# Peptides against a protein of PDB entry 4GMN: the designs that were tried, part 1

Scores and structures below are computed, not measured.

Target 1, 375 residues: chain A of PDB entry 4GMN
Amino acid sequence: RYANITLLALVTLASIGTDFQETLVKGNQGSRESPISAADEEWNGFDDADGDAMDVDQKSSSGEDQEEDYEEIDVKEDDEDDDDDSITSEMQADMERVVGADGTDDGDLEDLPTLRELIQTAVPQLIRLSNLPIDSDESLTIQSHALSALNNISWTISCLEFANGENANIHNAWYPTAKKIWRKTILPILEADSADLKLATQVTSLAWAVARVLHGETPTDGNPHRKFISLYHSSKQQAGGNSNSIEEPEDPFQGLGVKCIGVVGSLAHDPAPIEVNREVGVFLVTLLRQSNNVPPAEIVEALNQLFDIYGDEELACDKEVFWKDGFLKHLEEFLPKMRTLTKGIDKRTQPELRTRADEALLNLGRFVQYKKKHA
Unless a header shows other numbers, all headers, positions and changes below count from the first letter of the chain.
Peptide ipSAE was made for these designs. It is ipSAE averaged over its two directions, with the distance scale d0 held at 1.0 Angstrom where the peptide's residues are scored. Compare it between designs on one protein only; published cut-offs may not apply.
A fold fails the geometry check if it doesn't show the stated peptide or something in it is severely misdrawn.

## One batch from the design tools (peptide; aimed at target 1 S158 R356)

Design b1_p8_1 (made by RFdiffusion4)
Pose (drawn by RFdiffusion4):
Structure b1_p8_1 (pose): chain A 285 residues (1-30, 108-237, 251-375), chain P 8 residues (1-8)
Amino acid sequence: RYANITLLALVTLASIGTDFQETLVKGNQGDLEDLPTLRELIQTAVPQLIRLSNLPIDSDESLTIQSHALSALNNISWTISCLEFANGENANIHNAWYPTAKKIWRKTILPILEADSADLKLATQVTSLAWAVARVLHGETPTDGNPHRKFISLYHSSKQDPFQGLGVKCIGVVGSLAHDPAPIEVNREVGVFLVTLLRQSNNVPPAEIVEALNQLFDIYGDEELACDKEVFWKDGFLKHLEEFLPKMRTLTKGIDKRTQPELRTRADEALLNLGRFVQYKKKHA
Amino acid sequence: SFHPTHTF
């Protein structure tokens, strides 16, 4: 039963996690009662995956179970985070997911992040999941072991298809949990790291630049948020952004539209947004 | 509020 009974179940649950994304797309061309697949994934499939993700690991075989369990959590969390939850959008699905997303973080991502050593493959798997979860949590994400510091250190140390880089994952997840209403100091650290990435953009991969700019736009674009005054202005983030604008233009043109297109068009949007962003705040004390 | 336009 081993090869069939356990591994097959996980790989299939993970595929179900992947393919539910097509239901969302096709469903649009035409209390989760209307979405039983999603209802079952959250209420039934996910609690067992959190359990499996936790347990040792005493042996290599259970090292594979953990990995596969993390793959399924990852696919489900990613697909769910592909929904629009801003404003009142998709509120039914948000309430069904949010507490579970908190559990995945506390019971899965956090204990694994507690024991620093040793794997890169596993370090890559947890960050991917944490990024997915934090995309929904948005600074409501738990601040316990000061996880942003760990993901920040993971970025620099793992320095030794552009958008699949682990570094991109570190930028995204730390950037997502630093949105309001996060602890203002957690925001200061994450914001400083994201801006430092620009000041020292001399050697940052272009995809990591685009993600850093998108995370910053996503965080500091509302003057009513305490962090816009308490960090963005208090630390003068505006100067680095104005200084980075010329540097951003050359790197964008440094990208071969023909090899490969996506990064180029995505970077064009970031500079465009960067310019618009430098104006909006320039207009606000 | 500022609303950026970018690819998801």

Design b1_p8_1_s1 (made by RFdiffusion4, then SolubleMPNN; from b1_p8_1, 6 letters changed)
Fold by OpenDDE base, seed 2:
Structure b1_p8_1_s1 (fold): chain B 375 residues (1-375), chain A 8 residues (1-8)
Amino acid sequence: as target 1 above (375 residues)
Amino acid sequence: MFEPVFSP
């Protein structure tokens, strides 16, 4: 009885976190629409007339209409009250405030009561539940749901802009909690060295969401970047041997390999230790060198991480890692491979992967040119 | 600083 109520509450918290993420992603996409002025470039319709109508002979094979009399099974619409997991009016009001507010620098969430209760009341309980002793299938289920709820909340918060002091109140409230999630949930699970790839995927997704906010300020205790690099390699070895396909998620960007790259990339940002940055940078550049055996989504993520880590020439990692370890040469040598890789993605079957690969290819060309000007 | 282009 209490277990089922706890599970229901965790499922509800995970759902709420998903709906918040989707709405914030939609809201932030709308703000990055700089109004591309509709330059009404009148595409002058090219008048070229000579459509030689090849008569493809329509062989009308008259297949006989067998009227199979499907008896209408009067399925009583049980009014399943679609408990439309409707974002509460209070949550919606908090979301509208987050999208519209010039964030006051006061780390007080007085104006965001729902988000405050999520961070201050729910998350500490979820951290506790994610660390329960695993002694039953019920405790495994509770841990999984607690990790899902933490993941969704952390991803939602990681979709907010913080770079220019935006949402400083949310950042200041979240930052100590994100460090607690890292130290109390992520690190202990990574240290338990579980062969459970589902648990590894959940903790790695959560780690990415947390590291997208903490960046190089993520606790470096126990060299977690090496654990995620090891997990990346271990996941590739398991996928190659046992046709127990963990169903590769239909979304190639939800794969454990992409998540590992996203975590270690985020961990390598300034002010990360230069040696952490180097180990991650070498890992990412090595993926590009080995790109013939790497999924396209992982290449896209590795490129984006390299642009973000080494995009600033004023950072110590530019001189001490990027230039010193000769990364520009590897990026230049990868350009023709990236063009081939991107062209090999079918736009019909993988439209998102193709769009993100076209973007990463564009940015790779621009990044190489940028670095050559700042050499 | 390098700014990546994101396609809308």
Scores: peptide ipSAE 0.391, ipTM 0.933, DockQ to the pose 0.677
OpenDDE base, seeds 1, 3, 4, 5: peptide ipSAE 0.388, 0.384, 0.383, 0.387; ipTM 0.933, 0.931, 0.930, 0.931

Design b1_p8_1_s2 (made by RFdiffusion4, then SolubleMPNN; from b1_p8_1, 6 letters changed)
Fold by OpenDDE base, seed 2:
Structure b1_p8_1_s2 (fold): chain B 375 residues (1-375), chain A 8 residues (1-8)
Amino acid sequence: as target 1 above (375 residues)
Amino acid sequence: MFVPVFSP
């Protein structure tokens, strides 16, 4: 009885975190629509060119109408009250405030009561539940649901803009909690060295969400970047050997390999130690060099991480890693391979992967030109 | 600083 109530509460917290993430992603996409001024390009109607009507012979194949009398099974709509997991009116009001507020108010989360209770009351309990001794299938289920809820909350918060002092109140409230998730949930699970790929995927997803906010300020104790690089390599060895591959997620970007790249990329941002940055940068550039054996989604993520890490020439990592270790040459040599890789993705079967690869290819060409200009 | 272009 108490277990089922705890599980239900954890499932509900995980659902709320997902719905919040989807709404924030939709809201942020709307704000990045720079109003492309609808330049009324008067589409001048192109003239009446005499298109010769090729007579394609209509072979009228008379298929016989077999009226299969489908008996109307009167499925009583049991009104399952779809308890529409409807974002509470309070959550909706908090979301509208976060999306609408240009508010530079360094204020407390007083105006965001639901988000405050999630960060201050729910997350500390989820951290506790994620650290329960695993002694039963019930405790493993509780850990998995606690990690899912932490993941969804952390991803939601990581979809907010913070780079120019936006949402500073949320950032300031989240930052100590994010460090606590890292130290109390992520690191202990990574240190337990479990062969459970499901648990590894959950903790790596959570680590990416947390590291997308903390960046190079993520605690470097115990060199967690090396653990995620090791996990990347271990996951590739397991997928190659046993036909019990955990079904590669239908979305290529939800794969453990992509998540590992996202974590280590985020960890390598300034002010990360130069040696952490170097080890990550060398890992990412090595993936590009070995691209024939790397999934396209992982190449896209590795490129995006390289652009973000080395996009600023004023950072110490530009001089001490990017230029010193000769990364430009590897990016230039990869450009023709990226064009081939991107063209090899079928737009019909993998439209998102193709779009993100076309974007990463565009950015790679621009980034190489940028770095050559700023050499 | 380099800024990536994102597709709308």
Scores: peptide ipSAE 0.397, ipTM 0.936, DockQ to the pose 0.672
OpenDDE base, seeds 1, 3, 4, 5: peptide ipSAE 0.394, 0.393, 0.390, 0.393; ipTM 0.936, 0.936, 0.934, 0.935

Design b1_p8_1_s3 (made by RFdiffusion4, then SolubleMPNN; from b1_p8_1, 6 letters changed)
Fold by OpenDDE base, seed 2:
Structure b1_p8_1_s3 (fold): chain B 375 residues (1-375), chain A 8 residues (1-8)
Amino acid sequence: as target 1 above (375 residues)
Amino acid sequence: MFVPSFSP
């Protein structure tokens, strides 16, 4: 009885975190649409060019319409009250405030009561539940749901802009909690060295969400970047051997390999130690060199991480890693391979992967030009 | 600083 109530509460917290994420992502997309002025592209009229309609006489084969009398099975609409997992009116009001606020109020989370209760009340309990001794299938289920709820909340917060002091109140409230998730949930699970790929995927997703906010300020204790690099390699060895297909997630960007790249990329940002940055940068550049054996989604993520890590020439990692280790040459040599890779993605069957690969290819060309100009 | 471009 108490377990089922705890599981229901964890599922509800995970749902809330997802719905909040989807709405913030939709809201942030709307704000980056600068209204491209609908310049009146005068739709130049369809010129009525008289092209001779060749009368292809294709024969009317009269297929007999067998009216199969489909008996209308009166499926009683059981009004399953879709308990529309409707974002509470308070959550919606908090979301509208976060999306609409010029984030200049260094204020307390007083104006964001739902987000405050998530960070201050719910997350500390989720951290506790994720660290329970695993002694039963019930405790494993509780851990999985607690990790899912932490993941969804952390991803939601990681979709907020913080780079220019936006949402500083949320950042300041989240930052100590994010470090607590890292130290109390992520690191202990990574140290347990579990062969459970489901648990590894959950903790790596959570680690990416947390590291997207903490960046190079993520605790470097125990060299977690090496653990995620090791996990990346281990995941590739397992996928090659046993046809226990963990169903490759239908979304290629939800794969454990992509998540590992996202974590280590985020960990390598300034002010990360130069040695951490170098090990990650070498890992990412090595993926590009080995691209013939790497999934396209992982190449896209590795490129994006390289652009973000080495996009600023004023950072110590530009001189001490990017230029010193000759990364530009590897990016230039990869450019024709990226064009081939991107063209090999079927836009009909993998539209998102193709779009993100086209973007990463565009950015790679621009990044190489930028670095050559600033050499 | 390099800023990635998204496709519109």
Scores: peptide ipSAE 0.217, ipTM 0.853, DockQ to the pose 0.574
OpenDDE base, seeds 1, 3, 4, 5: peptide ipSAE 0.210, 0.208, 0.210, 0.211; ipTM 0.859, 0.846, 0.855, 0.854

Design b1_p8_1_s4 (made by RFdiffusion4, then SolubleMPNN; from b1_p8_1, 6 letters changed)
Fold by OpenDDE base, seed 1:
Structure b1_p8_1_s4 (fold): chain B 375 residues (1-375), chain A 8 residues (1-8)
Amino acid sequence: as target 1 above (375 residues)
Amino acid sequence: MFIPSFSP
């Protein structure tokens, strides 16, 4: 009885975290339709006048194809408006305030009661549940659901803009909680060195969501970046051996390899220690050098992380790692390989992977030019 | 600072 109530509460908290994420993503898409005024730059058409009129006459064959009278099966779309009204009016009001909030207030979530309750009441319970001794299948199930709920909440918060002091109240409320998730949930599970790839995938997803907000301010105790690099390599070794491969997720970007890259990339941002940044940067550049044996989605993520980590020439990691360790040469040498990789992705079967690879290729060309200009 | 271009 109590177990079923706890599981139901954890599933509900995980749903709330997902629904909140989807609505924040939809809200942020609506604000980006500022009409970029089509500046009428008359790009002078190439006058390529060469008019050669090749006349090819091909004939008229008259095939009488039969009018097969396909009966319109009036499939009543039962609009099952499953109005899964899972978004409470209070959650919707909090989301509308988050999108509109002028970020001037000192970590006070007075105006965000649902988000405040999630951060201050729910998350501390979820951290406790994720740290229960695993002594039964029931305790393992509770841990998995607690990790899922923490993941969804943490991803939702990580979808908020915190650049330029935006959402500073939410950032200030979340930041100590995010550090607590890291120290109490992520590190103990990562240090337990479990062969459970499902648990490793859950904790790595949560770690990525948390690290997307904390960046280089993520606690460096125990060198967690090395643990995620080790997990990346271990996951590649296990996929080759046992037929109990966890089915690779249908989405290439949901793979454990991509998640490990996303975590270590986020951990390497300023103000991360230069040696942490170097170890991560060398790992990412090494993936590009070994790209023939690396999934395309992991290459896309590794490129994006390299652009974000080394995109600012004023940071200490630019001089002490990027230039000192010769990363520009490796990126330039990777350009022709990235063109081949991107062209090899079928637009029909993997449209998202192809789009993100085309973007990463475009950005790689621009990034190499940018770095050459700022050398 | 380099800013990645979003595809349209």
Scores: peptide ipSAE 0.209, ipTM 0.850, DockQ to the pose 0.521
OpenDDE base, seeds 2, 3, 4, 5: peptide ipSAE 0.200, 0.196, 0.196, 0.186; ipTM 0.849, 0.840, 0.848, 0.852

Design b1_p8_2_s1 (made by RFdiffusion4, then SolubleMPNN; its pose is not in this set)
Fold by OpenDDE base, seed 3:
Structure b1_p8_2_s1 (fold): chain B 375 residues (1-375), chain A 8 residues (1-8)
Amino acid sequence: as target 1 above (375 residues)
Amino acid sequence: MPFLPPPP
C-alpha cells in the first residue's frame, strides 16, 4: 500500500517534469521561429561583441530551373488534444512567469511556488529514495522511478535560459541542489560499476541534465568525465557482442552514446580544469576521426559540444587546448566526411536526424571559417 | 544553440 502510493507519487512527479518541459518547448518555439533569415550573418563565435557584417557579394550564377515537383505530403497532424489534465493552474502560472521573466530579479522562489516545492521539498526526497540500499526488486523499482523524476525535473530546469542573469533566482536555488544530485545520486551509482545498462542510461541522462546547468562547475571529484568516457566505450563493446541488443532507442539521440557525449561535453565547458577540457576535447575529436564506426547522432552531438566548448576565443581552453592540440586541422579534415555522412541519412526515414546533421554540417563549415580568421 | 534531444 505505501509502496504503491510512493510509486504513484514518483510517476506523478515524473509526469509533472515532462509536462513542464513540453510547455517550455512550445513556449520557446514561438520565440525561436524568428526565421534564421538566410542573410549572410558571419558566425562570429559566442561573443555578443560588435560584429561588422561583411557584405559577401553573391554573384548569382544562373543555373537552370529543374522544377522537382515536391508532392506536399499533407501530414494531417491529428491533433489528438490529449488534454493532459496533468498541468495544474499553479504549474501553468509558474511556467508563464518563467517564460515571461525579463526580470533581473535575484529574488527567491516566492513567486514560483510549484518550482520551489519541486526543488526544496521533492528533490531532497528523490535523492534519498535513489540512495536506498538495493535489496529487492521493489527497491530497484523505487530507485528507477526516483531517477526518472529527478531526470525530468533536471531536464526541465536545464531548458531555462540562464545567460545574462535570466532566471537568476531559479539558477541560484537549483545550483546547490544540482551539486547535491551529482554528489549523492549520480556519483554513487556511477561508482557502483553496475552491468545494468538501463540504470546506466538513466543516470547518464540525469547527469547530462545536471551538467547542462553546472557546466565546468560540476564537481570534478573522482574524474567523472573519464567514467562517462569509459561507459561510452563499454556500451559500444556490449552492443557488438550480444544479440540481446537493448533495442536501439527509436530516437537515435536517446542512445547511451549520445548521452555520454552530452555529459562529457557539458563537463568540459569553462571553468573546467584545462586537463579535463583536453581529455574531453581529444575524445570528441577522436570520435570524428573514427566516424566510420560511430552512429550519426553521436557525431552530431560531438560536433555541437565542440562548437559550444571552443566557440569563445577569450577562454583559456581555446589557446591551451584547441590551438595547441591542433583541433582545427581535424575539423577541417572531417568536413568532407560530414558531407558524405549527412547525405547518407534518408530524409524520409530519419527526418530529424537529417535536419540536425545538415545544421551540424553548416555550423562545422562556419566554425572552421571563423577559427581560420581568428588564428 | 544545440537542439537538445527531448528528455527521455
Scores: peptide ipSAE 0.018, ipTM 0.700, DockQ to the pose 0.653
OpenDDE base, seeds 1, 2, 4, 5: peptide ipSAE 0.016, 0.007, 0.005, 0.016; ipTM 0.698, 0.547, 0.539, 0.672

Design b1_p8_2_s2 (made by RFdiffusion4, then SolubleMPNN; its pose is not in this set)
Fold by OpenDDE base, seed 2:
Structure b1_p8_2_s2 (fold): chain B 375 residues (1-375), chain A 8 residues (1-8)
Amino acid sequence: as target 1 above (375 residues)
Amino acid sequence: APFVPPPP
């Protein structure tokens, strides 16, 4: 009885966190329509008129129209009242305020009561539930649901803009809680050396969401970047041996490998220790060198992380890692491979992966040019 | 100046 109520509450918190994420993502897409000034760069049409009409005589094989009589299955619309798991009117009002508010610098969430209760009341309980001793299938289920709820909340908050002091009130309220999630939930699970890839995927997703806000200020105690790099390699070894399809998530960007790259990339941002940055940077550049054996989604994520980590020439990691370890040469040598990789992605079957690969290829060309100008 | 990826 109490277990079922706890599970229901955890499922509800995970749902609320998902719906809030989806709506914030939709809201942020609307605000980043700063009018792309139509720089009318006249893309001079490639005038190559040599239409050699290869007369491909496609022999029309007349396949016979078998009219299969689809029996109208009278699907009774059971009006399942879709309990429209609708974002509460209070949560909608908080979200409209988050999208519209000039952030007050005070870490006070007085104007965001639902978000305040989520961070201050719900998250500390979820952290506790994620740390229960695992002694039963019920305790495993509770941990999984607590991790799911923490993941959805953390991802939602990580989709907010915090650059230039935007949403500073939310950032300041979340920051100590994010560090608590890291130290109390993520690190203990990573130290338990569980062979459970489902649990590893859940904790790595949560770690990425938390690290997307904390960046290089993420606690470096126990070298967690090495644990995620080890997890990356271990996940590849397991996938190669047992054809037990852990159902590769239909979304190639939801894979454990992508999540590991996202975590370690985020951990390597300034002000991360130069040694952490170097180990991560070398890992990411090594993936590009080995790209023939790496999923395209992991290459896209590794490129984006490299751009974000090494995009600023004023940072210590630019001189001490990027230039010192010769990363520019590896990126330049990878350009033709990235063009081939991107062209090999079918736009019809994997439209999102192709779009993100086209963007990463464009950015790689620009990034190499940027670094060559700033050499 | 930092490298800023173009918005998607």
Scores: peptide ipSAE 0.166, ipTM 0.857, DockQ to the pose 0.071
OpenDDE base, seeds 1, 3, 4, 5: peptide ipSAE 0.157, 0.159, 0.161, 0.165; ipTM 0.849, 0.850, 0.850, 0.854

Design b1_p8_2_s3 (made by RFdiffusion4, then SolubleMPNN; its pose is not in this set)
Fold by OpenDDE base, seed 4:
Structure b1_p8_2_s3 (fold): chain B 375 residues (1-375), chain A 8 residues (1-8)
Amino acid sequence: as target 1 above (375 residues)
Amino acid sequence: MPFIPPPP
């Protein structure tokens, strides 16, 4: 009786996580009735289904060559006096006060009571349930359902925009809880070195959702990036030995290999330690070099992660890793292989994989061209 | 999303 009530509560929490995601997505999209996924389905990522291909009809207007004679306007350098407007110590003190309001004010989620109760009341119990000693099939079932509920909640929150200070109240409430999930749920399961591929897939999905918010601020204790790289390699060795027993997910982007790449990519973002960034960057570039033996979905994810990690030239990882380790050359050498790989994907049988590969190929061309101009 | 280079 108590077990069934606990399981029903966990299924209900997992469903609330998915229903909240659907509500956030439907808030941006006019009412298309997507069928309610069963409350037992783990949400594994965002279906980027809305590739509205704006066919920009390039009307080639033959504009006539008007040789406009650019008159050299001699811009007189008016020596405008450097009024050294000494930023008064008051403006620095006001900026420090806005940053120094460490208002642990429970008020940040007053307008979001359901989300507050999920973060403050439900998630701490789910963390506790995910850490139960596994001594029975019942405790294993409770752990699995607690991980599914944590996954769905964490994914839903990871779909919120936090760029430019958007949803800062939700970010501030979630951030310490996300670190608790990482330290209390994810790390202990990764350290247990379980041969259970289902558990490894669940914890890796949860780790990706958490790392999509924490990025390079994800706790580096025990080098978790190396654990996920090891898990990636172990998953490939097992798949190569027993092709008869692992139902590959119907969606190629839901594979454990893609999830491992997504986690380690997210962990390598600034302000990650340069050594962590380098080990991940070398891993991702090595996948591209070995692309003949790598699933296309993992290549797409590895490219996207490389663009996100090294897209900003102001970051320390650009100078200390990207340029120093010669990543540009590897990306350039991969361009013709990516064109061949993408063309090899059948648009009829794998339309999403083909669309995402066509996009990643386009972005690779742009990224290489960008980096060559900023060399 | 398309890769958008940072502004110059």
Scores: peptide ipSAE 0.055, ipTM 0.805, DockQ to the pose 0.044
OpenDDE base, seeds 1, 2, 3, 5: peptide ipSAE 0.054, 0.053, 0.053, 0.022; ipTM 0.805, 0.802, 0.798, 0.709

Design b1_p8_2_s4 (made by RFdiffusion4, then SolubleMPNN; its pose is not in this set)
Fold by OpenDDE base, seed 4:
Structure b1_p8_2_s4 (fold): chain B 375 residues (1-375), chain A 8 residues (1-8)
Amino acid sequence: as target 1 above (375 residues)
Amino acid sequence: SAFQPPPP
């Protein structure tokens, strides 16, 4: 009973988080197409695989033929299209206000009561549920659903504009909670060294969403960037060996490799420690050098992360890493390879991947020119 | 000056 209520509440919170994301995407379609595709984890529906057909051995008791004339109650299936628009009209009204609000710098969400309750009441419970001891399939299911709900909420919040002091109230309310998700949920799961690629994908997706807001202010305790780099390499070794391919997600940008790149790229932004930035930058540049064996989506993500990390000449990482470690040469040498890679993507079968690769190629050419001008 | 990617 309590477990089913908890599961239902988790499913509802994950649904709310998905629908909240979709509504932000729809609302933000008038603004920059942020790469929101990474947040469309389709809720892979509850695989009702636990149709353990209780083979109720109907012991053939030979009871007598009473022809009870069961009146065919024509139960009109009222197709109640339960458009379970799990977005309450209050959430939608909160979102319309979020997109339009010159946020007062008060980390008080007085004007956003639903978002406040989500951050202050729901998320702390989800963090607790994601940290339950795994002792049963039920506890594993609860953890997975709690991670899914945290993922959806965190992705949704990461799609808000914060760069110019926009949504400062939401940022200030979320920031301590995001750090708590990182320290209490993400790090313990990464330290457990689970061979479960599903769990690794869920925690890496959540880590990316959290790191998209925290950037270089993400807690560096235990060198999480090295754990995600290790996970990246481990995932490549496993995919090459056993034909138990976890179905490669239909979207190339939903792959664990892309998610690992997105996390470590986000972790390397200023004010990250220069050595964290260097290790990530070297990892990303090494992917470009080894591009013959790297999926195109991972190359696109690695390029975008390199542009974002090293796009500002005033940052310490520009002088101490980009120029010092000779990254410009590697980017310039990669230009002809990127042109070949991008042209090799079929626009008919992979239209999104081709578009994002064409953009990344354009940006790479501009970035190399920018760096040559500012040398 | 910061690098600004083109708008998509």
Scores: peptide ipSAE 0.131, ipTM 0.836, DockQ to the pose 0.064
OpenDDE base, seeds 1, 2, 3, 5: peptide ipSAE 0.128, 0.024, 0.103, 0.038; ipTM 0.835, 0.755, 0.812, 0.774

Design b1_p8_3 (made by RFdiffusion4)
Pose (drawn by RFdiffusion4):
Structure b1_p8_3 (pose): chain A 285 residues (1-30, 108-237, 251-375), chain P 8 residues (1-8)
Amino acid sequence: RYANITLLALVTLASIGTDFQETLVKGNQGDLEDLPTLRELIQTAVPQLIRLSNLPIDSDESLTIQSHALSALNNISWTISCLEFANGENANIHNAWYPTAKKIWRKTILPILEADSADLKLATQVTSLAWAVARVLHGETPTDGNPHRKFISLYHSSKQDPFQGLGVKCIGVVGSLAHDPAPIEVNREVGVFLVTLLRQSNNVPPAEIVEALNQLFDIYGDEELACDKEVFWKDGFLKHLEEFLPKMRTLTKGIDKRTQPELRTRADEALLNLGRFVQYKKKHA
Amino acid sequence: SHSLPSHS
């Protein structure tokens, strides 16, 4: 039963996590009662995966169960975070998911992040899930073990397809949990790290530059948020951004549109947004 | 809003 009973069930739940994404796309070309697959995934499939993710690990075999359990959580969490939840969009699904997303963070991502050692493969798996969960949580994400500090240290230390880099994952998840209404100091640290990435863009992979610029635009583009005055202006983030604009133009043109296109067109949008961003705030004290 | 990377 072992090879069939347990591993097969996880790999299939994870595939179900992946393929539900196609239901969302195809459904558009035409209390989660209308989405039973999603309803079952959240209420039934996810609680068991959190359990499996927690347990030792006493043996290598259970080392694989944890990994597969993390793969399924990752695929579901990712697919769900592919929905628009800004404003009032998709509110029914947001309420069904948000508490569970908090649980996944507290019961799964956090205990695993507590024991620093040792794996890269596993460290990659948790950051990918944490990034998916934080895309929905948006600073409402728990600030307990000061997780942003750990993901920040994970980025620099793991320094030793451009968008699959672990470093991109570290930027995204720390950037996502630093949106408002996060602790203003948590935001200061994450913002400082994201800006420092630009000041010292001399050696940062271009994809990590694009993610850092998107995360910053996503955080400090609202003057009503305390962090726009308390951090963006108090620490003069504006100067580094104005200084980075020339540096950003050359690196973008340094990317072969023909090999490969996506990063190039994505970076073009970031410089475009970077220019527009330097203007909007320049207009605000 | 911005776009996202692909997922593996």

